# Designs tried in a protein design run: peptides against a protein of PDB entry 6DSZ. Part 45

Target 1, 361 residues: chain A of PDB entry 6DSZ
Amino acid sequence: NYVVTAQKPTAVNGCVTGHFTSAEDLNLLIAKNTRLEIYVVTAEGLRPVKEVGMYGKIAVMELFRPKGESKDLLFILTAKYNACILEYKQSGESIDIITRAHGNVQDRIGRPSETGIIGIIDPECRMIGLRLYDGLFKVIPLDRDNKELKAFNIRLEELHVIDVKFLYGCQAPTICFVYQDPQGRHVKTYEVSLREKEFNKGPWKQENVEAEASMVIAVPEPFGGAIIIGQESITYHNGDKYLAIAPPIIKQSTIVCHNRVDPNGSRYLLGDMEGRLFMLLLEKEEQMDGTVTLKDLRVELLGETSIAECLTYLDNGVVFVGSRLGDSQLVKLNVDSNEQGSYVVAMETFTNLGPIVDMCV

## One batch from the design tools (peptide; aimed at target 1 D262 E300 D336)

Design b2_p19_2_s4 (made by RFdiffusion4, then SolubleMPNN; from b2_p19_2, 9 letters changed)
Fold by OpenDDE base, seed 3:
Structure b2_p19_2_s4 (fold): chain B 361 residues (1-361), chain A 19 residues (1-19)
Amino acid sequence: as target 1 above (361 residues)
Amino acid sequence: SMEKLKEVLEELEKELKEK
């Protein structure tokens, strides 16, 4: 009996950083197909805490902290539309991952979107939004006492959503999304009414963005608004201010992932299809009334890494580069460049053995 | 400028030491 120890998946398809194990611990959570790996970030590196098998490929993995929770909760959606909210619970040496809520959010009718599953959480933890199917936005209201994740659909007039996020600082939950129509790509906002289960008009829109606009980044207060990343341009809009840059360096390869470095949204890591790592910087302008506005956007090349599927800033200039196509890495951002002009130094490499072909023999 | 990136990274290191 050869116990073929099923080789554990090594390709990373998602990563998040937050305070999942405790309020004080900084965690790195890594999705590898059906496996969730939980680490504590320490001065010595990544300490493994627990591995969790999921009932399907992880498609969405997001940390969120409802009001009055001491630590983050984990939302997971699988490729088979199983949703759950997980809590880490430790009692002495006993470690449990508790399912606070679960549900299947699959619809019987709908065309699965070509751009795949998108899952987003309102910054105020009022709802989860899901783009699973063309022309539908699924809402899961967040209620602390509800063990069953119930969802409803709102019809989107925009059939081809490219990316969507919840905005920060909105009285009502507000989504910002890039969509494509026959005239090109556009950005629109909607307020989401939980009460009426409908969209209301959002605060702003931007028609005719770059044809290859692919990502929305919601910017925290004090800036608010969103960053739209394309092939050739990066734009900011918050309803009152519009700013666009077209740095030539981003034309060389498509930006495919991003991660916020600062809680205030002043810096973002960007990764492209060539494994280049960039810093996007939001330059502040303080007005005489104490309001903070965006003065400028800047992109700086930091260096080269494995091709990132996901990026997450940990601490002390350390970045986790989650790679699906190559080896995942812990990299250090240095203040001073090396002789090659790189600010990136690989600290640790995690060998990717490739996709576990489930040879269903 | 590369100097501005240095300042940004130095600020990041300071914020971490203060927590």
Scores: peptide ipSAE 0.093, ipTM 0.723, DockQ to the pose 0.771
OpenDDE base, seeds 1, 2, 4, 5: peptide ipSAE 0.049, 0.057, 0.033, 0.045; ipTM 0.694, 0.702, 0.684, 0.623

Design b2_p19_3 (made by RFdiffusion4)
Pose (drawn by RFdiffusion4):
Structure b2_p19_3 (pose): chain A 361 residues (1-361), chain P 19 residues (1-19)
Amino acid sequence: as target 1 above (361 residues)
Amino acid sequence: EEEEEELEEELEELEEEDE
């Protein structure tokens, strides 16, 4: 027999922003399935440079440039456990994606977990963290000689884990995650020590959270902490400091995705399965000593995009809405809510044949 | 109404930061 592609996969599973082509090259990297798309934000709008294609299902896609690098290094993990670090290199008149490092990191003894694979990267590029199998947190240290991507497993006493994030502004690599056991689910803190390959007691106390907490947000350096998005209550956790708001405006649909807007983290974007788009706020309270603290949380609805699996703010009040169940699109957020109450205006839609349930000729 | 005005201020600050 013989199989050909009559149409590339159109559903968007992942999208990230960063400087990948050159420095201050606002790139939008869109992950479909086996395809990877790279764009440069120009005055025209989204203009592509190179659409590559891999022999795998892109499951983790993150950007970073470690200590002393020219441009961000892209990291990709296949669902069949193929890991690689890439680098856009336009040295010549052509374009080549050089593979700085690669390595298969499948464990012969783990069970894939509910909520699938998670790929997290250290705030200062100390290591790559993986959550492939239950009870096994895999660490991949980041240096130069680790070109044949080597790795080692730590053990995780917490068996059922929902979402994991690396915390900003800590003495060393620290992890914040939501896990589940009997008696509800909780949030616990750990410290990754890639010198002894162990877990150390984390920075702060284990808190009880909402029963349906589904997302953890890495809050940047000026504030530090972690934001946990459940079904009804949005909570902020940072050591002893703790804030939460529970608007009934949210419970109607589960919040699925989040994106950081400002570098400060004062503003965030949220998405419903009902197709909404929220703005999560971390309002500031600059005090006498020239320092900046955080006072409260406020969530107010912006309008509605399409159902988003990915979410990304590009530039000049524009957000790329990566839709897996429908058309992905481009959106302009305006200060003046011109029509109705929707601060959201569609600029461009991308044909997504969506989940093809049935068909005929 | 006051909450809508406060949201518009946040968005205005965002436009200023983009410039």

Design b2_p19_3_s1 (made by RFdiffusion4, then SolubleMPNN; from b2_p19_3, 8 letters changed)
Fold by OpenDDE base, seed 1:
Structure b2_p19_3_s1 (fold): chain B 361 residues (1-361), chain A 19 residues (1-19)
Amino acid sequence: as target 1 above (361 residues)
Amino acid sequence: DEERKKLEEVLRELEEEEK
């Protein structure tokens, strides 16, 4: 009887930062296939708190805080379309991860999207949005009293959605998405009506964006709007203001992940397929009336890391680099560059023993 | 040099947020 001690997965396929264990604790949550690892971020480093086995590969992992919650809740969607909302509870030394709500959101109809599962949460916690299938947008209304996650579909005319986010500062839940049609790639917005279960016209659109536009970043207030990242360009649009940059440095390798550094959306980390780490900077201009507008966008090379599948800023210039292809890292952003001009120093490296072949039979 | 200085200022601000 060879007890194949199934080696714990080491490849990272998702990471998020927030306040999951308490209102005061800063947590790093790491998805490694079917395993969720929960850490507390401390001045001394990462302290492990709990590991949780999931009933399938984690496809979506997002923290959110409904109004009146003291700490974040965790939304998980598996590759088998099992959805749950998890809550951390501690009573003395007893630690429980409880399922507040669950459901299966699989449809019998529709083509699974080639770009995989996208899950997003409205910043005001009104709904969860899911792009699972081409031509459908699934909505899970968030209700505190509902233990069963119920979903409905809205038909999307745009069959080939590349990426989608909820926008900030919208009266109604509003999505912004990049889609492809025979004429190229475009950005569009829709308002989501929970009552009518339909899309309404969104506040803006941008036709004919860069052909390789691949990511949408929703920007918090006061800027609002979205950043669209392509192969050659980074663009900002909020309905009133448009700004585009084409820094030559980003053309060298495809940007594949991003993470917001500041709550106000003034700084973002970007990672590319060569393991280069960038800072995207939103320069503000304060108007005489006290309104804040975007003045400029800037991209700066920080250094090199493992190829990031996901990035998350922790605190004090510390970044977790979750890698699927290489070793994950905890890195420090230094004020002073080294002799090679890098601002990045590896603090800790987590050995990746290789891709877990999901023999999910 | 000005861009680098601005980056260094940004990175310095990240270190000061723990105070």
Scores: peptide ipSAE 0.397, ipTM 0.873, DockQ to the pose 0.734
OpenDDE base, seeds 2, 3, 4, 5: peptide ipSAE 0.388, 0.387, 0.385, 0.386; ipTM 0.870, 0.868, 0.867, 0.869

Design b2_p19_3_s2 (made by RFdiffusion4, then SolubleMPNN; from b2_p19_3, 9 letters changed)
Fold by OpenDDE base, seed 3:
Structure b2_p19_3_s2 (fold): chain B 361 residues (1-361), chain A 19 residues (1-19)
Amino acid sequence: as target 1 above (361 residues)
Amino acid sequence: SSSEEELKKKLKELEEEEK
């Protein structure tokens, strides 16, 4: 009996940081195909806590904290449309990952979107949104007592959504999305009526954004609104203020991932297809009435890493660089640059042995 | 495009199955 010890997946396809094991623990969660790895972030580095096998390739992995929960819950969607909400439970030395809710959200009819599966969570934890198929937005209402994830579809008139996020600070759940039509790419917002199961007109829109606008970043309060990342430009819009920058340095390679550094949305990490790591900075202007507005946007090159599939800021200037194409890394962001002008120092490297082709023998 | 019309038809069929 050759126990072919199936080589564990090493390519990272998602990562998130939050408080999953406890309210106090800072966790790094890493998706490697069908495998979920859970770490505690310590001053000494990453401490492994648990590994979980999933019933399929992880396509979405998001932490969220419903009102009245002491710690984060984990939403996972697989590439086969199995959705679950997971809870970490420890009882002494016994560690269990509990499925609080599950469901299959596959539709019989639909064209899978070319930009893949997008899963988003309302910041107020009212719903999960899923863009799985062209012309549909699937909503999973979040209810505390519901063990069965029931979803419904809302029709999107916009058939080619590039990216979508829920906005912060909205009375109703509000999505912001980049879409493409024959005239180019545009940004639009919709309010999601859970009651009526329909879209209402959102607070703002921006027609004719950059042709290669590919990502939406929802900005938390006090700024609110969204950042739209393109190939050549970065734009901010919140319905009142519009600001755009076109830093030449971002034209060299496509930005493919981002992560918020500051809880207030003052800084974001950006990673490109060449493994360059950037900081996007939101400069504040405090008004005489105490309102905070965006004064300016700035991009700074921090250094070079492995090509990031995902980025997550941990703590104390430590960043996890999740790589699919190369080795994943823990990197330190320094205040001072080295002789080469880099602010990035590799702390640890996690060897990527390549895609485990699940040879279904 | 013919593909968009087919998609719109399928989307309508799905809306009828969810009712």
Scores: peptide ipSAE 0.111, ipTM 0.780, DockQ to the pose 0.010
OpenDDE base, seeds 1, 2, 4, 5: peptide ipSAE 0.050, 0.027, 0.005, 0.010; ipTM 0.727, 0.681, 0.354, 0.302

Design b2_p19_3_s3 (made by RFdiffusion4, then SolubleMPNN; from b2_p19_3, 7 letters changed)
Fold by OpenDDE base, seed 1:
Structure b2_p19_3_s3 (fold): chain B 361 residues (1-361), chain A 19 residues (1-19)
Amino acid sequence: as target 1 above (361 residues)
Amino acid sequence: SEEEERLKEVLRELEEEEA
């Protein structure tokens, strides 16, 4: 009887950084199919804290901190539409992952979107937004006292949403999304009314963006607005300011993931399909009145890594590269380039043994 | 290049941000 010890998944399909175990601890959370791994980031490296089995493949994993919470909570959505909000609780040496809320958010009617599940959280923690099905935006109101995650749908006129985020600094929860119609790709914003369960007109729109615009990055204050990443261009828009760059270097391979480095949104990591790692820089201009505006955008090549499925900046120039196709890496960004002109040095490599084929034996 | 020096400055700032 060969007890085939079910090989633990090694391919990474998501990662997030935040303060999940405590207010003081910096954590790296890694999704590997149905498995969640929790680490503490230390000066010596990654310290494993806990592993959690989920009731399905993790499709969305986001940290958020409601007002009055001392540490982050974790939202998880599985590919089977099981949603939960998790809390880390430690009492001495006893570690518990507590489910604060759960629910199934599957609809009986709807076409699952071809681009997969998108889950986003309002920066002010008013709601969770889900794009699960074409022509629908699902809203989960965040209520601390509710153990059951209840959702409602708002109809989207835009059937082909490519990516969506909540914007920062909005009085009402506001989404920004790239969508495709017969005329091309466009960016639009909507305010989400929890009271009326409908969309209101958002603050701005940008019609006829790049044909291959694929990602939206919501930019924190003071800049606000969003970055739209395409194959050939990177654009910024906040309703008042528009900037576009078309650096030739990004045309060589499609950018597939991003992560914010700074809390103020001045720097972002970008990863492409060739494993190139870039820094996107937002150059600020301080006005005489103390207002900060975006002056320019720049993209700098840092080096090469494994092909990132997800990126997360940790601290001190350390980046976790979560890879589905290759080995995941912990890399250091160095001030000085090596002989090859790379600023990236691999500190640790995590062997990917390939896709876990669910062999139903 | 001036661009390379700006990148180095950015990377230096990341190393100085001891959490």
Scores: peptide ipSAE 0.480, ipTM 0.896, DockQ to the pose 0.726
OpenDDE base, seeds 2, 3, 4, 5: peptide ipSAE 0.471, 0.467, 0.469, 0.478; ipTM 0.892, 0.892, 0.891, 0.895

Design b2_p19_3_s4 (made by RFdiffusion4, then SolubleMPNN; from b2_p19_3, 8 letters changed)
Fold by OpenDDE base, seed 1:
Structure b2_p19_3_s4 (fold): chain B 361 residues (1-361), chain A 19 residues (1-19)
Amino acid sequence: as target 1 above (361 residues)
Amino acid sequence: EKEKEKLKEVLKELEEEEK
């Protein structure tokens, strides 16, 4: 009897940082297929707190803090469309992860999108948005008293959505998305009406963006708006201001992931398919009236890491590089470059033993 | 050179967040 000790998954397919265990603790949450790992970030490194098995591969993992919560809640969606909202509770040494709400959000009709599952949360925690199927946007209203995650669909005229985010600072929940049609790729916004269960016209649109525009980053206030990342260009738009850069360095490899460093959206980490790590900088200009506007965008090469599936800034220049194809890393950003011009130093490396082929026959 | 100086400032700010 070979007890095939099912080797724990080592490939990372998602990571998030926030305050899940307490208001004071900084946590790193790592998704490894069906496994969720929870760490506390300490000055000494990552302290493991708990591991959780999920009923399916984790497809979406997002932290959010509803108004009046002292700590973050965790939204998880699996590849089998099982959704849950999790809360961490500790009573002395007893640690419980409680399901506040759950539901299955699968539709009987719809073409699963080729670009996979996208899950987003409104910054004001009014709703969760899901792009699961072509031509549909699923909405889960966030209600504290509801243990059952109920969803409805809004028809999306744009059949081929590439990426979507909720914008910040909007009176109504507003999505910004890149889509493709026969004329190329475009950016559009819609307001989401919970009451009418429909889209209203959003504040702005940008037709004919770069042909390979692949990612939307929602920018917090005071800047607001969104960043659109392509193969050759990075663009900013907020309805009033447009700015584009085309740094030659990003043409060498496709940017595949991003993470916000600052709460105000002044800095972002970018990772490409070669494992290059960049800093995207939003240069501010303060007007005489106290308004803050975007002056410029800049991209700086920091160094090289494992090929990131996901990035998350922790604290004090420490970054977790979640890798699916290679070893995950904890890296430090240094003020001074090494002899090779790199600002990145690996602090810890987590061996990836390869994809666990889930031979679920 | 000026760009590298700005990057150094950014990276220095990240180290100061511990206090």
Scores: peptide ipSAE 0.383, ipTM 0.861, DockQ to the pose 0.749
OpenDDE base, seeds 2, 3, 4, 5: peptide ipSAE 0.377, 0.365, 0.373, 0.382; ipTM 0.859, 0.855, 0.858, 0.861

Design b2_p19_4 (made by RFdiffusion4)
Pose (drawn by RFdiffusion4):
Structure b2_p19_4 (pose): chain A 361 residues (1-361), chain P 19 residues (1-19)
Amino acid sequence: as target 1 above (361 residues)
Amino acid sequence: SEEEEELQEELEELEEEDE
């Protein structure tokens, strides 16, 4: 027999922003299935540079440039456990994606967990963290000689884990995650020590959270902490400081995705399965001593995009809406809500044949 | 409303920061 592709996969599973082509090259990297698309934000709009194709299902796609690098290094993990670090190199008139490092990191003795694979990267590029199997948190230290991607497993007493994030602004690599056991689910803090390959007690107390907490947000350096998005209550956790708001405007649909807008983290974008688009706010309270603190949380609806699996703010009040169940599109957010109450205006839609349930000729 | 005005101010600040 023989199989060919009549149409490339159109559903968008992942999208990230960063400087990948050069410095200050606003790149939009869209992950379909086995395809990877790279764009440069130009005055025209989204203009592509190179659409590569891999022999795997892209499950983790993150960007970073470690200590003393020219441009961001891309990291990709296949669902069959193929890990690689890539680099866009346009040294010649052509384009080559050199593979700085690669290595298969499958464990012969783990059970894939509910909520699938999670790939997190340290705030200062100390290591790559993986959550492939229950009870096993895998660490991949980041240096130069680790070109044949080596790795080691730590053990995780917390068995059922929902979402994991690296916390910003800590003494060393620290992890914040939501896990489940009997008596609801909680949030616990750990420290990753890649010198002893162990877990150390985390920065702050284990808190009880909402029963349906589904997302953890890494809050940047000026504020620090973690934002946990459940079904009905949006909570902020940072050591002893704790804020939460529970607008009934949210419970109608589960919040699925989030995206950081400002570098400060004062503004965030949220998405519903009903197709909404929120703006999560961390309002500031600059005090007498020239320092900046955070006072409250406020969520107010912006309008509605399509159902988003990915979410990314590009530039000049424009957000790329990566849709898996429908057409992915381009959106302009305006200060003046011109028509109705929707601060959202569609600019461009991308044909997504979506989940093909049935068909005929 | 007042909540709409406050949201517009946040968005205006965002436009200013982009400039």

Design b2_p19_4_s1 (made by RFdiffusion4, then SolubleMPNN; from b2_p19_4, 7 letters changed)
Fold by OpenDDE base, seed 1:
Structure b2_p19_4_s1 (fold): chain B 361 residues (1-361), chain A 19 residues (1-19)
Amino acid sequence: as target 1 above (361 residues)
Amino acid sequence: SAEEERLKEVLRELEEEEK
């Protein structure tokens, strides 16, 4: 009887950084199919804290901190539409992952979106938004006292949403999304009314963006607005300011993931399909009245890594590169380039043994 | 280049952000 010890998944399909174990600890959370790995980031490297088995493949994993919480909570959505909010609780040496809330958010009617599941959280923690099905935006109101995650749908006129985020600094929860219609790709915003369970007109729109616009990055204050990433261009819009760049270097391979480095949204990591790692820089201009505006955008090549499925900046120029196709890496960004002109040095490599084929034996 | 020096400054700032 060969007990085939089920090989633990090694391919990374998501990663997030935040303060999950405590207010003081910096954590790296890694999703590997149905497995969640929790690490503490230390000066010596990654310290494993806990592994959690989930009731399905993790499709969404986001940290958020409701007002009055000392540490982050974790939202997880599985590919089978099981949603939960998790809390880390430690009492001495005893570690518990507590489910604060759970629910199934599957609809009986709807076409699953071809681009997969998108899950987003309002920066003010008013709601969770889900794009699960074409022509629907699902809203989960965040209520601290509710152990059951209840959702409702708002109809989207835009059937083909490519990516969606909540914007920062909005009085009402506001989404920004790229969508495709017969005329091309466009960016639109909607305010989400929890009371009326409908969309209101958002603050701005941008019609006829780049044909291959694929990602939306919500930019924190003081800049606000969003970055739209395409194959050939990167654009910024906040309703008042528009700026576009078309650096030739990004045309060589499609950017597939991003991560914010700074809390103020001045720097972002970008990863492409060739494993190139870039820094996107938002150059600020301080006005005489103390307002900060976007002056320019720049993209700088840092080096090469494994092909990132997800990126997360940790601290001190350390980046976790979560890879599905290759080995995941912990890399250091160095001030000085090596002989090849790379600023990236691999500190640790995590062997990917390939896709776990669910062999139903 | 001036661009390379700006990148180096950005990377230096990341190393100084000891939390």
Scores: peptide ipSAE 0.461, ipTM 0.889, DockQ to the pose 0.714
OpenDDE base, seeds 2, 3, 4, 5: peptide ipSAE 0.457, 0.450, 0.447, 0.460; ipTM 0.888, 0.886, 0.884, 0.888

Design b2_p19_4_s2 (made by RFdiffusion4, then SolubleMPNN; from b2_p19_4, 7 letters changed)
Fold by OpenDDE base, seed 1:
Structure b2_p19_4_s2 (fold): chain B 361 residues (1-361), chain A 19 residues (1-19)
Amino acid sequence: as target 1 above (361 residues)
Amino acid sequence: SAAEEELKKVLEELEEEEK
């Protein structure tokens, strides 16, 4: 009996950081196809806590903290449209992952979007938004007592959404998205009415952004608004203020992932298709009234890593580089550059054994 | 450069946040 020990997946397709195991623990959660790995971040490194098998490839993995929860909950959506909300529970040495809510959010009618599944959570935890199909935005209202994830669709006039996020600091849940039409790429906002199950006009729009604008970053208060990342430019807009930069260094390779470093959204990590790691800096200006406005945007090259599928800042200048194409890495950002001008040092490397061809025999 | 000094400050702040 050859127990073909099914080789565990090693390619990373998502990672998130938050407080999932407790309010005090900093966790790294890693999605590897159908497997979720949960670590505690310690001064000594990553401590493994639990591995969880999912009933499908993880397509979305997001931490969120509803009002009055002591720790984060985990939203997972699989490539087969199975959604769940998970809670970590520990009772002494006994560890359990509880499903608080679940549902299938597949539609019988719709064209699956070519850019894949996008899942986002409102910062105030009012809803989950899903871009699964062209011309549809799916909403899952978040209710504490709801064991069944019920969703509804809102029609989008914009058929080709590139990326979408919920904005911060909005009275109603508000999405910001990049879309493409025959005239180019544009940014638009919509308010989401849970009551009427429709879109209302959002606070702002920006027509004719960069032709290759591919990513939206929602910026927390006090700045608010969004960052739009293109091939040649990075732009900020919040309805009142617009800033654009075109640093030559980003033209060399496409930025493919980002992660917020600071809770206030003053710094972001950016990863490109060559494995270059950047810091995006939001320079603040304090007004005489005590309001904080964005003064400028700056991009700094930190160094090189494996090609990131996902990035997550942990703590103390430590970054997890989740790679699908190469080895994942735990890296340290150093204050001083090395002889090559790099601020990045690999602390640990996690061998990627390549795509597990699930030969279902 | 001024940019390198500002980056240094950013990186120093990241090391101090654990204290």
Scores: peptide ipSAE 0.388, ipTM 0.863, DockQ to the pose 0.741
OpenDDE base, seeds 2, 3, 4, 5: peptide ipSAE 0.386, 0.377, 0.375, 0.382; ipTM 0.862, 0.858, 0.858, 0.861; seed 5 fails the geometry check

Design b2_p19_4_s3 (made by RFdiffusion4, then SolubleMPNN; from b2_p19_4, 6 letters changed)
Fold by OpenDDE base, seed 1:
Structure b2_p19_4_s3 (fold): chain B 361 residues (1-361), chain A 19 residues (1-19)
Amino acid sequence: as target 1 above (361 residues)
Amino acid sequence: SEEEKRLQEVLRELEEEEA
């Protein structure tokens, strides 16, 4: 009887950084299919804390901190539409992952979106938004006292949403999304009314963006607005300011993931399908009245890594590169380039043994 | 280049941000 010890998944399909174990600890959370790995980031490297088995493949994993919480909570949505909010609780040496809330958010009617599941959280923690099905936006109101995650749908006129985020600094929860219609790709915003369970007109729109616009990045204050990433261009819009760049270097391979480095949204990591790692820079201009405006956008090539499925900046120029196709890496960004002009050095490599084929034996 | 110097400044700032 060969007990085939089920090989633990090694392919990374998501990663997030935040303060999950405590207010003081910096954590790296890694999703590997149905497995969640929790690490503490230390000066010596990654310290494993806990592994959690989930009731399905992790499709969404986001940290968020409601007002009055000392540490982050974790939202997880599985590919089978099981949603939960998790809390880390430690009492001495005893570690518990507590489910604060759970629910199934599957609809009986709807076409699953071809681009897969998108889950987003309002920066003010008013709601979770889910794009699960074409022509629907699902809202989960965040209520601390509710152990059951209840959702409702708002109809989207835009059937083909490519990507969606909540914007920062909005009085009402506001989404920004790229969508495709017969005329091309466009960016639109909607305010989400929890009371009326409907969309209101958002602050701005941008029609006829780049045909291959694929990602939305919500930019924190003071800049606000969003970055739209395409194959050939990167654009910024906040309703008042518009900037676009078309650096030739990004045309060589499609950008597939991003991560914010700074809390103020001045720097972002970008990863492409060739494993190139870039820094996107938002150059600020300080006005005489103390207002900060976006002056320019720049993209700098840092080096090459494994092909990132997800990126997360940790601290001190250390980046975790979560890879589905290759080995995941912990990399250091150096001030000085090497002989090849790379600023990236691999500190640790995590062997990917390939896709776990669910062999139903 | 001036661009390389600016990148180096950015990367230096990341190293100085001791959490």
Scores: peptide ipSAE 0.494, ipTM 0.902, DockQ to the pose 0.715
OpenDDE base, seeds 2, 3, 4, 5: peptide ipSAE 0.484, 0.482, 0.479, 0.488; ipTM 0.898, 0.898, 0.898, 0.901

